Peptides against a protein of PDB entry 5A53. Designs and how they scored, part 55

Target 1, 230 residues: chain A of PDB entry 5A53
Amino acid sequence: LVENVKQALFIPGQSCNKNLHDIMVDLSALKKPDMKRFNRKNDIHPFEDMSPLEFFSEKNDCSLMVLMTSSKKRKNNMTFIRTFGYKIYDMIELMVADNFKLLSDFKKLTFTVGLKPMFTFQGAAFDTHPVYKQIKSLFLDFFRGESTDLQDVAGLQHVISMTIQGDFQDGEPLPNVLFRVYKLKSYKSDQGGKRLPRIELVEIGPRLDFKIGRIHTPSPDMVTEAHKKP

## One batch from the design tools (peptide; aimed at target 1 D61 F84 G85 D141)

Design b2_p23_8_s1 (made by RFdiffusion4, then SolubleMPNN; from b2_p23_8, 14 letters changed)
Fold by OpenDDE base, seed 2:
Structure b2_p23_8_s1 (fold): chain B 230 residues (1-230), chain A 23 residues (1-23)
Amino acid sequence: as target 1 above (230 residues)
Amino acid sequence: MQKIYRIKTLEEEASLVVELDIA
């Protein structure tokens, strides 16, 4: 079953600023060609009323959405939304820390549009903690792209790395998730007769440290429905 | 067949293990 590539819709909220816009542009570049972006600001408050997002999901045929908002409490907030059947499945607020780097801050490297990124997740909580599990699931789902039969590792250009910033205990604030994007450089290592390709990672951006905000989790019924492969 | 690639960063400090789920 070739799963249809999920389309992403990037939505500037009313409080979207230049920084968020730039971040949106850079992050959405990784989702090309499966990305739409609104040019107009929309007054959407997903944790108060989800209905506008459901309407946008249906109207634009996008099962992935990112809402860009900023406030004193939630600065540089990227709300990631997934829908199932154009109904809200889950949501998570990821606030970008001020130390972000844009693609322009890195050496420009050519990349092929539409290539599937590889993912790395650092931190045990990605496999055990519900919130980090959701983040892992979200980003895998967001950037999964088309199943290319290109078994050629040479076609894999990008690695998305997500790292939990430090250890945490129950009751403590959840550590930030460090989002990094690397390009793979394959070197023919002539060392020792076995051409093990040396792969080097070069950071290409954007560099984002995500502070975790509010979360909406799906109902058990919706989880069951979403996991039913047609 | 899950091919696990060990990717070395240029800064030699972090080996990233990339699990490629090649579906």
Scores: peptide ipSAE 0.018, ipTM 0.533, DockQ to the pose 0.068
OpenDDE base, seeds 1, 3, 4, 5: peptide ipSAE 0.008, 0.015, 0.016, 0.010; ipTM 0.500, 0.539, 0.546, 0.524; seed 3 fails the geometry check

Design b2_p23_8_s2 (made by RFdiffusion4, then SolubleMPNN; from b2_p23_8, 13 letters changed)
Fold by OpenDDE base, seed 4:
Structure b2_p23_8_s2 (fold): chain B 230 residues (1-230), chain A 23 residues (1-23)
Amino acid sequence: as target 1 above (230 residues)
Amino acid sequence: MEKFFPIKTLEELASEVVDLDVA
């Protein structure tokens, strides 16, 4: 079953600043060609009224959305939204820490558009804790691209790495999620007469540390509908 | 059909985004 690639829409909110715009541009580049972005700011408050996002999902045929907002309480906030049947499925606020790096901060490397990323998740909570499970699911949906049965190993260009920053206990603030992107480089090393292919990971950006904000979880009914395989 | 994707720089990838004027 070839599942259609989920399309993403990037939306600058009214409070979108230059830093968020730059982050949006760089992050959206990883989603090409399956990405759209608005050039105009939109006054959207998704935790107050979700209807504008549902409207944009339908009008743009996008099941993934990212709203870029910034306030004193929620600085550099990327709200990730998923829709099902153009209705809000889930939402999560991920605030980018000030230590972010753009693509321009890394060595310029050639990149082939449309190749599927590999994923790595570091931290047991990605498999056990509801919030981190949602984050894992979201980023897999966001960047996985087309499901082809052929693991074209030859088509693996880059790795998206997500790491939970440290251990935590119940009742403690949730640690940040460290988002990193690496390119695979293969070198032929002639060491000792055996040509062993050396594979190196080179960070290509962007580098984002996400602080977790507000979350909207899907209704049980929507979960049931979304898991119904056609 | 193998979609041959052109090799682009990350900067080229960042610049070639179609901005939709959907007000």
Scores: peptide ipSAE 0.024, ipTM 0.538, DockQ to the pose 0.025
OpenDDE base, seeds 1, 2, 3, 5: peptide ipSAE 0.007, 0.000, 0.016, 0.016; ipTM 0.389, 0.348, 0.439, 0.432; seeds 1, 2 fail the geometry check

Design b2_p23_8_s3 (made by RFdiffusion4, then SolubleMPNN; from b2_p23_8, 11 letters changed)
Fold by OpenDDE base, seed 3:
Structure b2_p23_8_s3 (fold): chain B 230 residues (1-230), chain A 23 residues (1-23)
Amino acid sequence: as target 1 above (230 residues)
Amino acid sequence: MQKIYYLETLEEQAHLVHDLDVA
């Protein structure tokens, strides 16, 4: 089953600032052409009332949403929302640290819209810890694009890297997730008579360090429905 | 930051980033 590419809606909240707007623009550029952005601020508080987000999901036919808000307690907060059947499936707050870099901070490289990213996840917790499993699942859903045959390595142009910043024990605050984007350059190399592809990775941005905030997990019923193979 | 990797397999290509000093 070729899963249809999930569409994303970026929503500036009432407290959205210039920095968040710029981050929104750059991050959403990686989701083109499967992305919409609102130009106007919307007063949405998803952990208090989810109904406006469900409304926007349905009206825009978007199963992915990102709400941009900022406060003293939750500075540069990107709330990532997934819907199933236009109902809230899960949510996670990811706060961008002040050390972020925009695309303009990197060397401008040619990028073909619509090519699939490769993904790398560094940290065992991405496979074992429920919060990091949700983050991994979210970003795969967000950026995987159309299922094309992976056979054309030549068609892979960028790598999305997510790294858990350090080790942690149970009961400790969850480490940040380091989000990095690299362009892949492939060269034919002759190494010892075998033509091995030489790959160069060049960071292209944006560079985001995510602090984990509040989380909404799906109901058991929604998990069951979402995993039902048609 | 530029990193060069020689990857024999697609699987190795997917695991490349483990050696990327992401700092």
Scores: peptide ipSAE 0.055, ipTM 0.609, DockQ to the pose 0.041
OpenDDE base, seeds 1, 2, 4, 5: peptide ipSAE 0.021, 0.044, 0.000, 0.010; ipTM 0.385, 0.572, 0.341, 0.459; seed 5 fails the geometry check

Design b2_p23_8_s4 (made by RFdiffusion4, then SolubleMPNN; from b2_p23_8, 13 letters changed)
Fold by OpenDDE base, seed 1:
Structure b2_p23_8_s4 (fold): chain B 230 residues (1-230), chain A 23 residues (1-23)
Amino acid sequence: as target 1 above (230 residues)
Amino acid sequence: MQKIYRRKTLEELASEIVDLDIA
């Protein structure tokens, strides 16, 4: 069963600024062609009323949404939303730190649109901690696209790296997630008759450090329904 | 023993990708 590629909708909130717009443009470029962007600002407060997002999910046939908002309390906030059956499944606020870098801050490298990224997750909490498990699941779901069989090594163009910034204990503030995008350059190095593939990773951007904000977790019933493969 | 999750270097990441491609 080729899972249909999930479509993403990027929504500028009422408080969306130029920086968030630029981040939105750059991040959404990684989701092309399976991406829509609104040009108009929309006054949406997903943790107060989810109904506008469900409406947009249905009207645009998008199961992934990103709401761009900024306030003093939640600066450069990207709310990632997933829907199931056009109903809210989960939400997470990821606030972009001020040290972000855009694609324009990196050397322009040609990349083929539509190639599936590889993922790397650094930090045990991605497998054990519920919040980081949700983040891992979200980003895999957001960028994996269609499960095609043999990604020939030749098709491995991009790596998305997600790193938990530091160690933490239960009850402590959750460390940021460092989002990085690399282009793979494979060189055939003939060292001593063994072709050891030399892979170079070149950062291409964007560079985003995510501070974790509010979270909405799915109901047990929705989890059960979403895992029911049709 | 607190598993100090050391940040993987770019080289370590590259090596893991190669190993995944060989498999």
Scores: peptide ipSAE 0.029, ipTM 0.458, DockQ to the pose 0.036
OpenDDE base, seeds 2, 3, 4, 5: peptide ipSAE 0.008, 0.009, 0.008, 0.008; ipTM 0.375, 0.438, 0.437, 0.408; seed 2 fails the geometry check

## One batch from the design tools (peptide; aimed at target 1 K6 G85 D141)

Design b2_p24_3 (made by RFdiffusion4)
Pose (drawn by RFdiffusion4):
Structure b2_p24_3 (pose): chain A 225 residues (1-189, 195-230), chain P 24 residues (1-24)
Amino acid sequence: LVENVKQALFIPGQSCNKNLHDIMVDLSALKKPDMKRFNRKNDIHPFEDMSPLEFFSEKNDCSLMVLMTSSKKRKNNMTFIRTFGYKIYDMIELMVADNFKLLSDFKKLTFTVGLKPMFTFQGAAFDTHPVYKQIKSLFLDFFRGESTDLQDVAGLQHVISMTIQGDFQDGEPLPNVLFRVYKLKSYKSRLPRIELVEIGPRLDFKIGRIHTPSPDMVTEAHKKP
Amino acid sequence: SYTFEELLDALDEANAADLPRSKP
């Protein structure tokens, strides 16, 4: 009854550069094998016209899309896009800070591609705040991959950790979201003792513009059997 | 830091998360 794994399409925008491309490549590796990359630049402006994104969603059968854009006003801009029936469901701009680290900045460890990641979300706002609820929903939907009734403990290899940069009060600017990836190590103490090793990429997301779905589309996208 | 039980609970929660469908 459940749908196939959602496919991701990574799209370099007109203003995409090499540094932003490196961020695309390393992040796209976490999506393997359910990912496609475009090589050319495309003149796409999602908050002016959504038509091209819906077109690419249909023709490439990708319900998850990431547009790469950079200007001084919005540097290292990653616009995450989800579609329902090839129409736009929601959008959010996540801009990467300059303190980012790539896979090259971390010791390369053995890594089995295609395993179900583990998630940890740190921050009460992930459950109550509309903006951060969308981000939690986005990254769960984006990277969880295959849904299954069966889990091999040996397959529990890595964790995707997302942390809000400190608590905050209403009216203040929204804190960044800290994206971290760790590999698990376990030791004997039955329950193991768990330690973590960072494998990257390391990304600090600055929150930009947001598009939310209409109530009608929410009803259809979240309809229960 | 995390315990193994905490990680399993987090795994159950992530599996049970209600997410938008992509197909009608």

Design b2_p24_3_s1 (made by RFdiffusion4, then SolubleMPNN; from b2_p24_3, 8 letters changed)
Fold by OpenDDE base, seed 3:
Order: C-alpha cells, then sequence, then structure tokens
Structure b2_p24_3_s1 (fold): chain B 230 residues (1-230), chain A 24 residues (1-24)
C-alpha cells in the first residue's frame, strides 16, 4: 500500500517575527499543494508540552508540522515535527542563520506546483550519524510528494540540496546543514556532432543555513510500528 | 553538468528511503 502524500502544517509561534514569517512562506511554497498555514500565532512549547501539536495534527490531518519561534537563545528557530497516528514521532530544532535568502532575492522563474523534487545529500554523516540521519529522513519525508514515474526525467523541475558544513569529530558541535534549492535548466549542446543534453542547476531559493538544536526521538516501539509492513 | 543517471539517482533517493508511516 502506497501511503498518501503527507500533509504539512506551518504554525507561527508566539515569538514568530517578520523574518520567520517570510521564511515560512517561502519554504512552505515548496510543499504546495500539500501544505496548510496558520495565520494566527499560537503559544506552543513542544519540548515542554507536545499535546497542542498532537491536537493540531489530528484536527488538520497533518503528519508534518513546522513551528516558527524566535528567542535570544534560539533565534529563527524552525521546529520540525512528524507524527505517527497523530502522536509525536520525532522533533528537531533547526535555527536559520542570519545570512538567509528569500525567493525574492533570486531571479524569478516559472515553477510548476506539485512536481516531485530530486534530492542530494553532501556529507557521509547523513548516512551514519543519528542526528543527520534524522535530518535526511525528515527532509525526504517532508518533500517527497507523490510517487511519479521514475522514468520521466523530462518532467523533473527542482533539486533540494542539503550539505553538512565541514567535517567534525565525536564530541564536537554539530556543523550546520546548508539547505539549497535549484531548478533544472536543460541546454542543447552540440559536442562532436552529437547533441548531448546539458543540464545545469540554477539556484531559486530559499537559501537557509540550519543550526541544529534540540531533538526528540521516537520510542523503539513507535519506530517498529511506524515501519511495520502491512 | 549532470547525467541522466545522476538525476535518476537524485529522484530515487526519496523512494528508496525507509521512511516512517504517518498512520498505522
Amino acid sequence: as target 1 above (230 residues)
Amino acid sequence: SYTYEELLQMLQEADNAELPKSKP
């Protein structure tokens, strides 16, 4: 059984500011049409009480949520949440660095809503380190969209790229994750009398550098149930 | 420049991943 496309809910927290709002709008645009946004601020502290998020998950039928908050300690904080059976599965805080770029900072390009993105992950830790494995899983799950014919590369539009910013050792602070979005641009190139399609990537935004914050991981039992084959 | 094979791999990344279900 192919699961339906997971729906995302974007929630402004009480401390949500203009910058976070703009980031929310731009990031959520990549999740259209499978996205809802709240227009009102909600006082939610997910690491203290998860029950409001579980309520919103069930009420809105959204298994993906993003809470937008900002404080001196956790500036431009996006808390990404997943649910299983409308209960919290996992959470991760990703704080956006001040060097962010919005869609308006890039050249306007035509975009088709609902096309499945391609993904690239740069850094071995995405496959080995538990925190980066969770980030990889989260972003794949968040943006995978509908299952499409894997043979129709001609319909592909955009690439979501995630890069770990540098190497690190055990016990060191975890490097930031660089989030980038590119559009495919196809060129006809004549090389040696053969027309070879040349594909280039053009950055379209948003550009976000994520600092990793607090994490909630699921119980082993919840992991087992969430991965259980029918 | 990217090859067709590279693009296909980038596309398959999400489908090959062991992701949690949202519901039982």
Scores: peptide ipSAE 0.587, ipTM 0.937, DockQ to the pose 0.728
OpenDDE base, seeds 1, 2, 4, 5: peptide ipSAE 0.553, 0.558, 0.554, 0.544; ipTM 0.926, 0.927, 0.922, 0.923

Design b2_p24_3_s2 (made by RFdiffusion4, then SolubleMPNN; from b2_p24_3, 9 letters changed)
Fold by OpenDDE base, seed 3:
Structure b2_p24_3_s2 (fold): chain B 230 residues (1-230), chain A 24 residues (1-24)
Amino acid sequence: as target 1 above (230 residues)
Amino acid sequence: SYSYEELLQNLKEADNAELPKSKP
């Protein structure tokens, strides 16, 4: 059974500010048409009480959520949440660094809504380290959309790139994750033959550097159920 | 710089990624 495209809900927290709102708008634009946004602030503290998020997941039929909050300790914090059966599966805090760029900071390019992105993940830890594995899983789950036949490759227009900022050892603070979005430009190769087109990547935004915060992981039982094949 | 071939391979890997279901 192929699961339907997961729907995302963007929630401004009580401490959401203009910058976070703008980031929310730009990031959520990449998830169109499979996204909803709340226009009103909600006082939610997911690491203290998850019940409000479970309620919103069920009420809006969204298995992906992003809560926008900001404090002195956790500035520009995006809490990413996934649900299984409208219960919290996992959560991760990703704090946006002050050097962020919005879509308006880049050259305006034509973008077709609803096209499937390509992905790049730079850093071995995305495949080996549990936190970065969760981040990779989350962003794939968030943005991959529908399964495509490889034949529809001609419609691919953008690349979501995630890079771990430098190497690290066990016990060191986890490096930031650099989030970048590119438009794919393809050029016909003049060389006669089945050669793949030459490509160019042009950054289109938003540009976000994520500092990793608190994490909630699912129970082993929930993992088993969420990965159970029919 | 990424090639188109590498991006296609990444797409295939993404499609085959083991992700949690949202519902039982």
Scores: peptide ipSAE 0.624, ipTM 0.952, DockQ to the pose 0.850
OpenDDE base, seeds 1, 2, 4, 5: peptide ipSAE 0.608, 0.601, 0.613, 0.581; ipTM 0.949, 0.946, 0.950, 0.940; seeds 1, 2 fail the geometry check

Design b2_p24_3_s3 (made by RFdiffusion4, then SolubleMPNN; from b2_p24_3, 9 letters changed)
Fold by OpenDDE base, seed 2:
Structure b2_p24_3_s3 (fold): chain B 230 residues (1-230), chain A 24 residues (1-24)
Amino acid sequence: as target 1 above (230 residues)
Amino acid sequence: SYTWEELLQMQAEADAAELAKSKP
């Protein structure tokens, strides 16, 4: 089965800054080799006009896009876009909090390009709340693609952890999603003559706290079409 | 709204910038 790995396009918006660029570089490193990046700033406003994104989706054969923008209202904003048939399926704004850490802030560990991450989701809302369901779906789609062969477990090198920052009630602002990346480190523990493989998680970055912004949800028709596996 | 020409130009500029980075 040819793994139909979804390609991602990272787009600097007109208001893209150095921090967003650095975040983009680090986050996109986890998507290699299935990633493209634009180097120029593009004046794209996806919640006003989606047509440029549909155009870029088609021209670059990318069903995943990330637009990097920053404003006073939406600082360090990563708009994640998915397309289906090069049409906008969904969008979500995820604003990176100022407490972010880059890969350079962590100990450099060897990383094999192209290995799929394991995901962990902490918070019941990832399975119940529509926004957090979309986030879960998005990140799974973004980093795993469609085909998980069981053989991928043998190549497991990293874990992406996503945690909802606290509880919330209806009508309250949605808590941030804490994005963390860990490398699995296997140790041979020589405790007592039995080499038990010990696995430790080492944070490797980036560390991102996502504030949820605007959302575009797919039409019911597009949901039905996207779930029609050929 | 973007014209088709503007979008093509944006893509061409992106492609040119990518090609420039791939050149040793």
Scores: peptide ipSAE 0.218, ipTM 0.772, DockQ to the pose 0.016; fails the geometry check
OpenDDE base, seeds 1, 3, 4, 5: peptide ipSAE 0.135, 0.017, 0.167, 0.182; ipTM 0.722, 0.510, 0.728, 0.750; seeds 1, 3, 4, 5 fail the geometry check

Design b2_p24_3_s4 (made by RFdiffusion4, then SolubleMPNN; from b2_p24_3, 7 letters changed)
Fold by OpenDDE base, seed 3:
Structure b2_p24_3_s4 (fold): chain B 230 residues (1-230), chain A 24 residues (1-24)
Amino acid sequence: as target 1 above (230 residues)
Amino acid sequence: SYSWEELLQALEEADAAELPKSKP
């Protein structure tokens, strides 16, 4: 079975700055080896014209894209794009808050490249609210290859946690999504003569708080086609 | 080997630290 691992393309926009570049490097490291990065800035405005992204999707054979832009209204903006048949399926703007931490801010822990992280989603809205359901689906598609069976838990080294920052009501601004990356450490605690296996989660970065921006949802026809198993 | 329950508990503890404490 050829694992149809979705390839990701990271695109610096014209307004990409050093901080966004550093965030891009660190986030894209989690997608290795299934990641490409452009070295040149591209003037792309995906909510005005999607055609350049469709062209890049086809040319690079990438069904996942991330556009890095920054403006006064949309500071540190990561636009996540999915394509189906090289056509835009959905898009979401996720703006990184200024409190971000890079991999360099954490104790360097060697990780094995190619191990699939386990995802956890905290907040009922990830299962009920359309926007958070899209975020959940996006990040699962982005970092999960095919479904890791329960047997892969034995080899689990990394966990990515996504948490909705607080409760909200209808008509209120959507809370941020807290993105955290942990490495599992198994410690034998010698506390009290019973060697209880204790798992510790060690944050390894990057640490990103995502503010939700603009969203493009797929057409009903594209949803139907994308769910058709070939 | 760790249990799924131990992992979930560790995750809940880590993420609860990031959530603003709901004011009682």
Scores: peptide ipSAE 0.217, ipTM 0.753, DockQ to the pose 0.058
OpenDDE base, seeds 1, 2, 4, 5: peptide ipSAE 0.206, 0.190, 0.200, 0.215; ipTM 0.742, 0.727, 0.739, 0.742; seed 4 fails the geometry check

Design b2_p24_4 (made by RFdiffusion4)
Pose (drawn by RFdiffusion4):
Formats: structure tokens, sequence, C-alpha cells
Structure b2_p24_4 (pose): chain A 225 residues (1-189, 195-230), chain P 24 residues (1-24)
């Protein structure tokens, strides 16, 4: 009954550069094998015209898309896009801060591609705040991959950690979201003692513009059997 | 045609929510 794994399409925008491309490559690796990369630059402006994104979603059968854009106003801009029936469901701009680390900045460890990641979300706002609820929903939907009734404990290899940069009060600017990836190590104490090693990429997301779905589309996308 | 529905355990995104983004 459940759908196939959602496919991701990474799209360099007209203003995409090498540094932003490196961020795309390393992040796209976490999506393997359910991922495609475009090599050319495309003149796409999602908050002016959504038509090209819907076109690429249909022709490439990708319900998850990431546009790469950079200006001084919006530097290292990653626009995450989800579609339903090849129409836009929601969009959010996540801009990467300059303190980012790539896979090259971390010791390379053995890594089995294609395993179901673990998730941990730190921050009460992930459950109550509309903006952060969308981010939690986005990254769960984006990286969870295959849904299954069976889990091999040996397959529990890495965790995707997302932390809000401190608590905040209403009216203040929205804190950044800290994207971290760790590999698990377990030791004997039955329950194991767990330790973590960072493998990257390390990304601090600054929140930009947001597009939300209509009630009608939510009804169809979240319809229950 | 693929509809690519949302998983039931995902947080629901608020419909028609308005976010006022201001650049610093």
Amino acid sequence: LVENVKQALFIPGQSCNKNLHDIMVDLSALKKPDMKRFNRKNDIHPFEDMSPLEFFSEKNDCSLMVLMTSSKKRKNNMTFIRTFGYKIYDMIELMVADNFKLLSDFKKLTFTVGLKPMFTFQGAAFDTHPVYKQIKSLFLDFFRGESTDLQDVAGLQHVISMTIQGDFQDGEPLPNVLFRVYKLKSYKSRLPRIELVEIGPRLDFKIGRIHTPSPDMVTEAHKKP
Amino acid sequence: MNLSRMDSDLPVVEPDFEFDYKHP
C-alpha cells in the first residue's frame, strides 16, 4: 500500500557556484541511491514561478527537489521542494552559513550506502512551531528512505541530528537549525553503551522564505486509506 | 501517474500559513 521511496532531484540554479556544488554533492550522498543530480545551471526562481519545478518533477519522477542558488542577499541558498501529483506541496529556503564542513574535513570511515538513517530532533519548537514543524516533516520525508516492518540491528549505522540553535521567544528572529551526521559506535556494559563520531557534512541552516500548501492539497496528500 | 503521498507519521504542514520573512 505504501508508496515507493521518494526520489530527490538536485538542481543547480543560475547562480550556483563550486562551493555550493560541493555542499550539494556531499548532502546528495546521504540520499543515495534515491537521487539524481543535474549538471547544468537552470534559471529557476521558485517564489516567482513554480512551473519549471513542476515540470522537472513530472519528467524525472522526483517528488523531492533541491535548488542551489547564491546571491549576497541569499548566500548558499538551498530551496527544498516537495511535490504532490507533480504539483508544489511546500517550499522552504535553507541558507548555509560560512562555518560549514564537507566530507573532506572529517576522517573517512567505512560507510555502507543505502541504510536507513536514524533521526534525533532537539528542540521543543519542532513540535509546536509551524516553521520548525515543516522542517522536521521535510527532513524526515527526505532522508528516511525505505519503509519496512523488519529492522536489522547491525544496519543501525548512522544518525541524522537536527538541533535548533537555542530556545527563543516569539517575535525574535528564528534561530538556525544545526544539521549534523554521526556514525554509531557501541560497546558492552542487554544494552550497549553508545558513542558517536561525526562524519559530516556539517551544516548550519538559516531559514528563509516559506511556501505552504492549501487545505485542499493537504487533504489529498494526507488522505487515509 | 505517481501521486507521491505524505506518510501518515509525518508532521502535518499548516495550510495557508503565512510567514513574514524579513531580510536583516

Design b2_p24_4_s1 (made by RFdiffusion4, then SolubleMPNN; from b2_p24_4, 10 letters changed)
Fold by OpenDDE base, seed 3:
Structure b2_p24_4_s1 (fold): chain B 230 residues (1-230), chain A 24 residues (1-24)
Amino acid sequence: as target 1 above (230 residues)
Amino acid sequence: MKKFYVDPDLPVVEPDFKYDYVEP
């Protein structure tokens, strides 16, 4: 069974600003064509009331959502939401640091829509720590296209790299997650008569450093239901 | 396979405008 590609909905919150809008546009470009975006601001507070997001999930047939909000406490906040059966499965706040770079800050490159990105995760905590495991799962779900056996042959186009910014101990604040996007460029290097294909990674953007905020974890019942293969 | 620029101006599937807001 080829699982249908999860659709994403990007929602500007009431406090959405120009920087968040630009970040939303650039990040959503990586999810095309499996992305919808609202143009109107919506007053949504998902940690107070989740019902508007469940409504939008159902009405737009989107199991992935990103809410764009900004406040003094949570500047440049991207709340990533997953739904199961149009009910909230999990949520995580990822606040974009001020050192972000947009696609316009990089050399524009062409890409083929529908090619599956390769992921790289740097930091042992992505496999051991519950928060970083959730982040890993979220981004894999978010940017994984159709899992067709044939797409692995169609060539690697781009790499999404996620790095935990340093080591941490129990009770310390969780380090930021560094989000980077690279395109693979193949050069025919003619070094000494042997055409060795040289592959270079070229950063294409956006460049985002995510500070971890609030988290909603799924209920044990929802985990069980979500793992039941139809 | 359609080639696109890494540009935000790529075609977007627009949601139905009826649902671009919370229903009252």
Scores: peptide ipSAE 0.027, ipTM 0.460, DockQ to the pose 0.026
OpenDDE base, seeds 1, 2, 4, 5: peptide ipSAE 0.016, 0.014, 0.023, 0.016; ipTM 0.477, 0.445, 0.483, 0.425

Design b2_p24_4_s2 (made by RFdiffusion4, then SolubleMPNN; from b2_p24_4, 11 letters changed)
Fold by OpenDDE base, seed 5:
Structure b2_p24_4_s2 (fold): chain B 230 residues (1-230), chain A 24 residues (1-24)
Amino acid sequence: as target 1 above (230 residues)
Amino acid sequence: MKLFRVRPDLPIVEPDYKYDYVEP
C-alpha cells in the first residue's frame, strides 16, 4: 500500500495576526503542492473542543493541520495537529520566538515544488525524550511527501535542520527547537583540473525558534489502530 | 530509509508572498 501523501490544512485562528500569516505562507510553501489554507479566521480552541478540527480534517481531506493563534500567554502559537481516520491523533503547541526570519529576509532562491527535504536532528533528546520524539515524528510525517523508490541524491534540494537549544534535566523547562531550512547549492570547483562537485548549504528560511507549549497524546487504542498495516 | 523522488515535471517556483488573508 503506497500511503497517499498527507495533505496539510493551515487555519488562521481568531487571534491570528500578520506575523503568523506571513509565517504560515512561508512554512506552507515547503509543503506545496500538498497544502490547503483558509483565508478567514476561525474561532477554534483545540484543547477545549477538538470537534471543529475533526470536521475540517474530514471536509478538506487533510490529515495534518496547523492552527495559528496568538495571545499574551501563547504568542505566535502554531498548534500542529495530526488526525487518523479524521479523529485527532496528537497535538502540540509550538510558539515562534520574536527573532523569526521570513523567506524575504534571505536571498531569493527558486525551488522545485514537491521535492522532499532531508532532515537533520541535533540533540539526543529527539530519540529519548517523549516530547522531542513527538516533534521529530511530527515534522518527519509533515514533510515526508510521496514515497518513491528512487533514493537518487539528485533529488535532494533542501535540508531541514532541527536543533534542541541546549542541555536540560528532568523537571526543567524544555529548551526551544531551532528550525532552519537550507538549500543545497552545487558548485563545479575547478581545483587542479578535476571538477569536484562542491555542495554548499545556503540558508533560505524561514528561520523559526519554537517554544514548546501544550501537548495532546493519543490514546493507546489510537496508537494501535494507527500502526495497523492495512 | 525514506526514499525521495526527483519530479522534473514539477515547476520551479518562487516563494509566494501574496496575502490572501481576510480580516473578519
Scores: peptide ipSAE 0.016, ipTM 0.379, DockQ to the pose 0.027
OpenDDE base, seeds 1, 2, 3, 4: peptide ipSAE 0.007, 0.019, 0.016, 0.006; ipTM 0.345, 0.522, 0.427, 0.334; seeds 2, 4 fail the geometry check

Design b2_p24_4_s3 (made by RFdiffusion4, then SolubleMPNN; from b2_p24_4, 10 letters changed)
Fold by OpenDDE base, seed 2:
Structure b2_p24_4_s3 (fold): chain B 230 residues (1-230), chain A 24 residues (1-24)
Amino acid sequence: as target 1 above (230 residues)
Amino acid sequence: MKLFYVDSDLPIVEPDYKYDYVEP
């Protein structure tokens, strides 16, 4: 089953700042062509009222949304939202740490629009801990694009690496998730007739360290419906 | 794991940052 590519909508919140805007631009570039961005700030508080997001999901035919907000308590906050049937499925706040790097901070590398990233997840909690499982699921959904059975290795341009920053115990604050983007570079080594393809991973940005904020989890009923194969 | 290198002859596009959508 070729699942339709999930479209993403990037929404500046009322408190969206320049840094968040720049981050939004760079992150959304990785989602092209399956991305829309609003230019206007919208006064949306998704943990208070989800209705505006459901409205935007439906009106823009976007099952993925990212709300950009910033406050003293939640600086550089990216709220990632998924919808199912234009209803809120889940939400997670990911606050970008101040050490972020933009695409402009890296050597400009051209990339083909629409190529799927490969994902790597570092940290056992991505498979065991509910929050990190949600993050893993979210980012896979966000960037997988068109599910082609052919791992067109040919189309592997990017690697998105997500790393849990250290070990943690139950009851401890959840470690940040380190988001890194690499481009695969193939070098034809001309030396000595053996064209051994050398792959190098070159970081291209953005570089984001995500602090985990508030989470909305789907109802059991929505989970069941979302997992029903048509 | 054999990493197959595909020289994608696909057009390399630079991120065009210019196009923002207006709310409908």
Scores: peptide ipSAE 0.023, ipTM 0.400, DockQ to the pose 0.022
OpenDDE base, seeds 1, 3, 4, 5: peptide ipSAE 0.024, 0.022, 0.022, 0.009; ipTM 0.499, 0.402, 0.444, 0.394; seeds 1, 3, 4 fail the geometry check

